# Peptides against a protein of PDB entry 3HUF, part 24

Target 1, 320 residues: chain A of PDB entry 3HUF
Amino acid sequence: MWIIEAEGDILKGKSRILFPGTYIVGRNVSDDSSHIQVISKSISKRHARFTILTPSEKDYFTGGPCEFEVKDLDTKFGTKVNEKVVGQNGDSYKEKDLKIQLGKCPFTINAYWRSMCIQFDNPEMLSQWASNLNLLGIPTGLRDSDATTHFVMNRQAGSSITVGTMYAFLKKTVIIDDSYLQYLSTVKESVIEDASLMPDALECFKNIIKNNDQFPSSPEDCINSLEGFSCAMLNTSSESHHLLELLGLRISTFMSLGDIDKELISKTDFVVLNNAVYDSEKISFPEGIFCLTIEQLWKIIIERNSRELISKEIERLKYA

## One batch from the design tools (peptide; made by RFdiffusion4, then SolubleMPNN)

Design b2_p28_8_s4
Fold by OpenDDE base, seed 1:
Structure b2_p28_8_s4 (fold): chain B 320 residues (1-320), chain A 28 residues (1-28)
Amino acid sequence: as target 1 above (320 residues)
Amino acid sequence: SEEEKKKKEEEEELLKKEEEEIKKEEEE
């Protein structure tokens, strides 16, 4: 989200969030959802127009800012951004930090981008929330991104957490739920005067993790916990692969269960399968190999003695 | 604080300079 602040009391010492939309900036406007009062003698009654675009798909993957357009409203003293005079038709900016000078005001408006990028695990939840979150200047998507700061957990009662949730947790993203999204939707009016009133997702995250036994105490308890073990997996999910890498596993990929030969078995401690393949082909698993789902692996990984548990299962199936 | 007072005095000097620059461009 864009946040603006300024020195010299020209913004009355207040920081505010600029959501996607259009703002008239000037000396003789009243602060509201579409106006920013700025107090200096060289600033025109209506001095500039700020236009913040909604997030792009690119912004979701890069964590880049919503596009910030500045137009001078034909003022005597003009408008500058990053020491450059704004063009007559306006200019657009994608920098994360903007120093905006209105007229000859000795104090600048500092606009900075606070990165918040929300990944959804469920397409139905994305469809429900994306429009509202985009109107807050929050990029949203389903695909994994290195720019993601938050992850919306799908709460299905009685189900195991998804691979996406497991991976998000290990990546140290803030896991949130629909209750937090609902809270975000109400903030738009209250944060006009104080950007610090933005809800912290950390408390929501702490409550989710604390009340769910499917999470370890920390990501650090699981990262590299299986160092030295080798697995094979179907080349079907990038998130699954990255999850297994974060566990410290050596990973071999195969395209079909038919590719699981004696050579692969000899080099592999266990095989990781998706639920569909596991359920359909459990009768045809090769003898002497430990096959499990990622969800079954996760249940072992969250235990304090995960390495010992894995070792026992490998041994049990090797001698069966 | 004495630092807050000094900062406020510096801000007032900057605002006076803005006024002087406005006057110069009104006379041109």
Scores: peptide ipSAE 0.297, ipTM 0.836, DockQ to the pose 0.926
Fold by OpenDDE base, seed 4:
Structure b2_p28_8_s4 (fold): chain B 320 residues (1-320), chain A 28 residues (1-28)
Amino acid sequence: as target 1 above (320 residues)
Amino acid sequence: SEEEKKKKEEEEELLKKEEEEIKKEEEE
């Protein structure tokens, strides 16, 4: 989200979130959802127009800002952004930090981008929320991204957490739910006066983890917990691979169960399969190797003695 | 604080400079 602050008292000491939309900035406007009052003698009654675009798909992957357009409204003293005079037709900015000078005002408006990118595990939930979140200046998507700050968990009562949720947790993404998204949608008016009123997702996350026994106490409890073990994985998803890497596993990839030969078995402690392959091919699993799903692996790694549990399962098959 | 007073005085001086710049551009 874009946040503006200013030096001196020209913004009345307030920080303000700028959502996607158009703002008239000037001395003789009233602060509301589309106006920003800035008080200085050289600032025109209507001085500049700020236009913040909705997030692009690229912004979801980069964590880049919504495009910020500045137009001078044919003022006597002009407008500058980052010490450069704004062009007659306006200029667009993708920098994360903007110093906006209106007229000869000695105090700058400092606009900065606070990165917030929400990943969804479910395409239906993305379809439901994407428009509203984009109108808050929040990039949204389904795919894994290093720029993701939040992850929407689908609450299905009695279901195991998804691989996406597991990976989001281990990569230290703040896991949120629909209740947080609902709350987030209500703050749009309240944060005009104080950007600090933006709801903290950490409380939502803490409540999710506290109320769900499928999560460890922290990501650190699982990160590198299986260091020194090796696995083979069917090349199915990037999230699955990255999840296993975060566990500290050495990973070999294979394309089919037929590629699991004696050589691979000799170098591999266990085989990780997706649910579909596990359920369909269970009868054809190679002898002498432990095959499990990511969800089965997760049930082991959330235990404090995960290394001992994995070792016991590996040994059980070597002596069978 | 003394620092807050000094900061306020510096801000008031900057605002006077703005007024001087406005006057210069009105005389041209």
Scores: peptide ipSAE 0.299, ipTM 0.837, DockQ to the pose 0.859
Fold by OpenDDE base, seed 3:
Structure b2_p28_8_s4 (fold): chain B 320 residues (1-320), chain A 28 residues (1-28)
Amino acid sequence: as target 1 above (320 residues)
Amino acid sequence: SEEEKKKKEEEEELLKKEEEEIKKEEEE
């Protein structure tokens, strides 16, 4: 989201969030959802127009800002952004930091981008929330992104956490739920005057972890916890592969259980299967190899003695 | 505080410079 602050109390010492939309900036406007009052002698009654665009699909992957357009409203003293005079037709900016000078005002408006990108685990939840979140200047998507700051967990009471949720946790993303999204939608009016009123997702995240025994105490307890072990997995999902990499596993991929030859078995400590393959192929598992699901692996990893537990299961099946 | 007083004096001096620049461009 864009946040503006200013020097010399020209914004009354308040920070303000600029959501996607159009703002008239000037000395003789009243602060509201589409106006920003700035008081200085050289500032025109209506001085500039700020236009914040909705996030692009690219912004979800890069964590880049919503496009910020500045237009001077044919003022006597003009408008500058980053020491450059704004062009006659207006200029568009993709920089994360903007110093906006209105007229000859000695104090600048400082606009800065606070990165927030929300990943969804479920396409139905994305379809429900994407439009509202985009209108807050928040990029949204389903795919993994290095720019992802938050991850929406679907609260199904009594269900195991998904691979996406496990991976989001290990990536140190802030896991949130629908209750936080609802709260975000209600704050839009109050944050016009004070950007500090934006709800902190860390409280929601702490409550999710505290109330769900499927989460370890920290991501650090799980990252590289299985370093030195080797697994084979079905080449089905990129998220599953990345999750196993974060555990420090050496990963071999196969296309079918029939492709698990003696060479692969000799180099592999265990085989990771999806639930569908695990349930359908239980009778046809290769002899002498430990096969488990990602969910079964996760239950072992969250234990303090995860390495010892895995070693015991590997040994039990090699000698059975 | 003395720091708050100094900051306020610097802000008043900057605002005076803005007034002088406005006057110069009105006389041209």
Scores: peptide ipSAE 0.296, ipTM 0.836, DockQ to the pose 0.838; fails the geometry check
Fold by OpenDDE base, seed 2:
Structure b2_p28_8_s4 (fold): chain B 320 residues (1-320), chain A 28 residues (1-28)
Amino acid sequence: as target 1 above (320 residues)
Amino acid sequence: SEEEKKKKEEEEELLKKEEEEIKKEEEE
């Protein structure tokens, strides 16, 4: 989201959130969802137009700002952005920080980008919320991104958390739910004049962790918790691979259960399978191999004695 | 505070400079 503040008292000492949309900026406009009053003698009654675009797909992957367009409204004293005069047709900006000077006003409007990028685990939830979140200037998507700040967990009562949720947690993204998204949608009008009224996602995250026994207390409890162990996994998803890497595992990949030979067994402590393969092949698992799902592995990892638990399971199956 | 007073005096001086610039461009 874009936030503006100003030097001196030209914005009445207030910070304002600018959502995607068009704003008329000037001395003789009334503050509302589409107007920004700025008080200085050299500022025209209607001085500039700010246009903030909705997020692009690129913005989701880069964490870049929504495009900020500035147009001077044929004013006597003009408009500058980052010490450069705005062209007659307007100029577009992708910088995270903008110094906007209106006319000869000695005080600048400072616009800065607050990065927020929401990944969804569930495509149906993305479809439901993406439009509303984009109208808040929040990029959204399904794919993992280095720009991802928040992750929406699908709240299915009684289901195991997904691999995506596990990975998002270990990456130290803020896990949120539909309740937080609902709050974001309802506060849109109230946060216009006060950026501090934006709901804290960290409080939502803390409540999710506290109320769900499938989460450890912190990502640090799980990161490298299985250092020194080796696993083999079916080459299924990049997220599953990255999850196992964050656990500190040495990973070997295989294409089929038939590729699990005595050599692979000798080099690996356990085999990680997806649910479909686990359920279909559980009757035909090779003897002497500890096979488990990612969800079963996660249940071990969240325990304080995860290393001892996994060692005991490996030993039980080697001597069975 | 003395710092707040000084800052306000500096802001008032900047606003006077704005007024002087406006007048110069009105006389041209």
Scores: peptide ipSAE 0.297, ipTM 0.837, DockQ to the pose 0.824

## One batch from the design tools (peptide; made by RFdiffusion4, then SolubleMPNN)

Design b2_p29_1_s3 (from b2_p29_1, 14 letters changed)
Fold by OpenDDE base, seed 5:
Structure b2_p29_1_s3 (fold): chain B 320 residues (1-320), chain A 29 residues (1-29)
Amino acid sequence: as target 1 above (320 residues)
Amino acid sequence: SKEKEEELKELKEEEEKKKKEEEEKKKKE
């Protein structure tokens, strides 16, 4: 989201979130969803127009800012952004930090981008929320991204957490739910004068973890917890692969259960399968190898003695 | 008018002085 602050109390000592939309900036406007009052005698009654665009798909992957357009409203002394005079037709900016000077005012408006990118695990939930979140200047998507800051957990009561949720937890993404999104949708008017009134996603995350025994105490308890073990996996989702890598596993990939030869078995401690393959192929599992799902593996790795538990299961099946 | 331009200049100089005083205060805290 864009946040503005200013020197010399010209914004009344307040920080403000700028959502996508158009703002008239000047001395003789009242603060609302479309106006920014700036208190200086050097500033015109109506001085500039700020236009913030909705996020692009690219912004979800880069964590880049919503495009920020500045137009001077034909003022005597113009407008500057980052010490450069704004052109007569207006200029667009994609920098994460903008120093905006209105006319000859010695105090600048500082606009800075705070990255917030929300990943969804479920396409239906993305379809429900994407429009509203984009109108808050929040990029949204389904795919994993290094720019993602938040992950929406699909709360089905009594269901196991998804691989996406497991991976989001281990990569230290803030896990949120529908209740947080509902609250976030209400803040648009309340944060006009105070950007600190944004809901705390970390409190939502703490409550999710506290109320769900499927989460370990910290990501650090699981990261590299299986270092030294080797697994084989069917060519599965990228998230599944990255999850196993974060556990410290050496990973071999195969295309079918028929590719699991004696050589692969000799180098592999266990085989990770998706639920569909695990359920359909239970009868055809190679002898002498431990096969499990990611969800079964997760139940082991959240335990404090995960290494001992896995070792016992491997031994049980190698000598059976 | 010339008078408004002078008044705007004086106001700017006063605002710039106040800005420097605030920046110096922030450097001493």
Scores: peptide ipSAE 0.030, ipTM 0.496, DockQ to the pose 0.077
Fold by OpenDDE base, seed 3:
Structure b2_p29_1_s3 (fold): chain B 320 residues (1-320), chain A 29 residues (1-29)
Amino acid sequence: as target 1 above (320 residues)
Amino acid sequence: SKEKEEELKELKEEEEKKKKEEEEKKKKE
């Protein structure tokens, strides 16, 4: 989201969130959803127009800001952005930090991009929330992205967490729920005057983790916790692969259980299967190897003695 | 502090002047 603040109290000492939309900026406008009052004798009654575009699909993957358009409203002394005079037709900016100078005002408006990019685990929740979040200047998507800051967990009491949630946790994404998304929707009017009224996602995350025993104490307790072990991964998602990599596993990928010969079994500590393959192929598992699902592996990894637990399960099946 | 109070006073006086001009225009229609 775009946040503006200003020097010399020209914004009354308040920070403001700029959602996608158009704003008239000037001395003689009243603060509302489409106007920004700036208090200085050096600023025109109507000085500039700011236009914030909705997020692009590219912004979800790059963590780039919503496009920020600035137009001078034919003022005597013009408008500058990052010490450059705004062109007569207006200019568009994709920089994360904008120093906006209105006319000869000695104080600048500082616009900065607070990165917020929300990944969803399922398409139904994305479909429900994407439009509202985009109108807040928040890019949204389903696919993994290095720009992802937040991950939406579906609240089902007593359900196992998904692979997406596990991976989001290990990559240190802030896990949020539908309650946080609802809070984001309610603050839109109040944050016009004070950007500090934006709800804290970290507080939501802390509450999720405290109330769910399916999470480890920290991501750091799990990252590289299985270093030195080797696995074969069969019929799993790309997210499952990245999850296993974050655990420090050496991974071999196979398309079928039939591709695992005796030589590969000798070099592999365990086989990771998706739930469908695990349930259908239980009778045809290779002899002398430990097979488990990601969810079963996760239940071991969240334990303090995960390495010892994995070693015991490997040994139990080698001698069975 | 004093300059801000003066600027805020001038802004209020300009708003009151505009309100009076609009009320006088409405009385002449």
Scores: peptide ipSAE 0.024, ipTM 0.414, DockQ to the pose 0.035
Fold by OpenDDE base, seed 2:
Structure b2_p29_1_s3 (fold): chain B 320 residues (1-320), chain A 29 residues (1-29)
Amino acid sequence: as target 1 above (320 residues)
Amino acid sequence: SKEKEEELKELKEEEEKKKKEEEEKKKKE
């Protein structure tokens, strides 16, 4: 989201969030959803127009800012952005930091981009929330992104957490739920006056982790916890591969269970399968190999003695 | 409970630090 602050008292010492939309900026406007009052004798009654665009698909992957358009409203002394005079037709900016000078005002408005990108675990929740979040200037998507700051967990009562949720947790993404999204939707009016009223996602995350026994205490409890072990995995999802890498596993990939030869077996401590393959092929598993699902592996790795538990299971099946 | 609150505080401080480092890195570009 865009946040504006100003030097001196020209914004009354307040920080303000700028959601996607159009704002008239000037001395003789009242602060509302479409107006920004600036208090200086050197600025025009109506001085500039700011237009914040909704997030692009590219912004979700880059964590880049919503496009910021500035137009001078035919003022005597013009408007500058980053020491450059704004053109007569207006200019558009994709920089994360904008120093906006209105006329001869010695104090500048500083606009900065606070990155917030929300990944969803399922398309249904994305479809429900994407429009509202985009109107807050928050990029949304389903695919993994290095720019992802938050991950929406699907609340299915009594179900295991998904691989996406496991991976989001291990990569230190803030896990949130629908309650946080509801709260975000309510603050839109209140944060116009004070950007500090933006809700903290970490309180929501604390409550999720406290009330769900499927999470370890921290990602650090699991990261590299299986260092030195080797696994084989069916080449199904990139998220599953990245999850196993974060556990410190050496990973071999195969395309079918028939590709698992005696050589691969000799170098592999266990085989990781998806639920569908595990349930369908359980009778045909090679003798002397520990086969498990990612969800079964997750139940082991969240235990304090995960290495000892895995070692015992490997030994039990190797000598059976 | 206190350890979990401290770890979540450290995660917050790391996330804010990463955001600041990314903001500083993008200010240097």
Scores: peptide ipSAE 0.000, ipTM 0.197, DockQ to the pose 0.010
Fold by OpenDDE base, seed 1:
Structure b2_p29_1_s3 (fold): chain B 320 residues (1-320), chain A 29 residues (1-29)
Amino acid sequence: as target 1 above (320 residues)
Amino acid sequence: SKEKEEELKELKEEEEKKKKEEEEKKKKE
């Protein structure tokens, strides 16, 4: 999200969030959802127009800012951004830091981008929330992204956490829920005057982890916990692959259960399958190899003695 | 015209005063 602050008390000493939309900036406007009052005698009654665009699809993957347009409203002394005079038709900016000078005002408005990108695990939840979050200047998507800062967990009562949730946790992404999204949607008006009123997602995350026994105490408890073990997996999901890599596993990939030969078995401690393949093929698993789902593996790795547990399961099939 | 010049003068005087106060704070640290 864009946040503005200013020197010389020209913004009344407050930081303000700029959501996507158009703002008239000047001395003789009242602060609201479309106006920014700037208290300086050197500033025109109506001095500039700021236009914040909604996030692009690219912004979700890059964590880049919403486009920031500045137009001077035909003022005597113009407007500058980063020491450059704004063109007569206005200019657009994608820099994360903007120093905005209004006319001869010695105090600048500083605009800075706070990166926030929300990944959804569920397409239905994305469809429900994306429009509202985009109107807050928050990029949203389903795909994994290095720019992802928050992950929306799908709360189905009594369901296991998804692979996406497991991976988000191990990536140290802030896991949030629908309650946080609801709260985030309600504060839109209050944060106009004070950007500090934005809800803390870290508190929501702490509460989710504390109240759910399917999470370890920290990502560090699981990261590289299976170092030295080797697995084979069906080449189905990039997220599943990345999850297993974060566990410290050496990974081999195969296309079908028929590709699990004696050579692969000799190099592999266990086979990781998706739920659909596990459920359909459980009667035809190769002899002498431990097969499990990612969810079954997760139940092992969240235990304090995960390495001992996995070793016992591997051995159980060798001596049977 | 005169009011704007006085306003610019006051703003410059306040800026110079704040700069001096900040420089004096930095000299006392």
Scores: peptide ipSAE 0.031, ipTM 0.498, DockQ to the pose 0.078

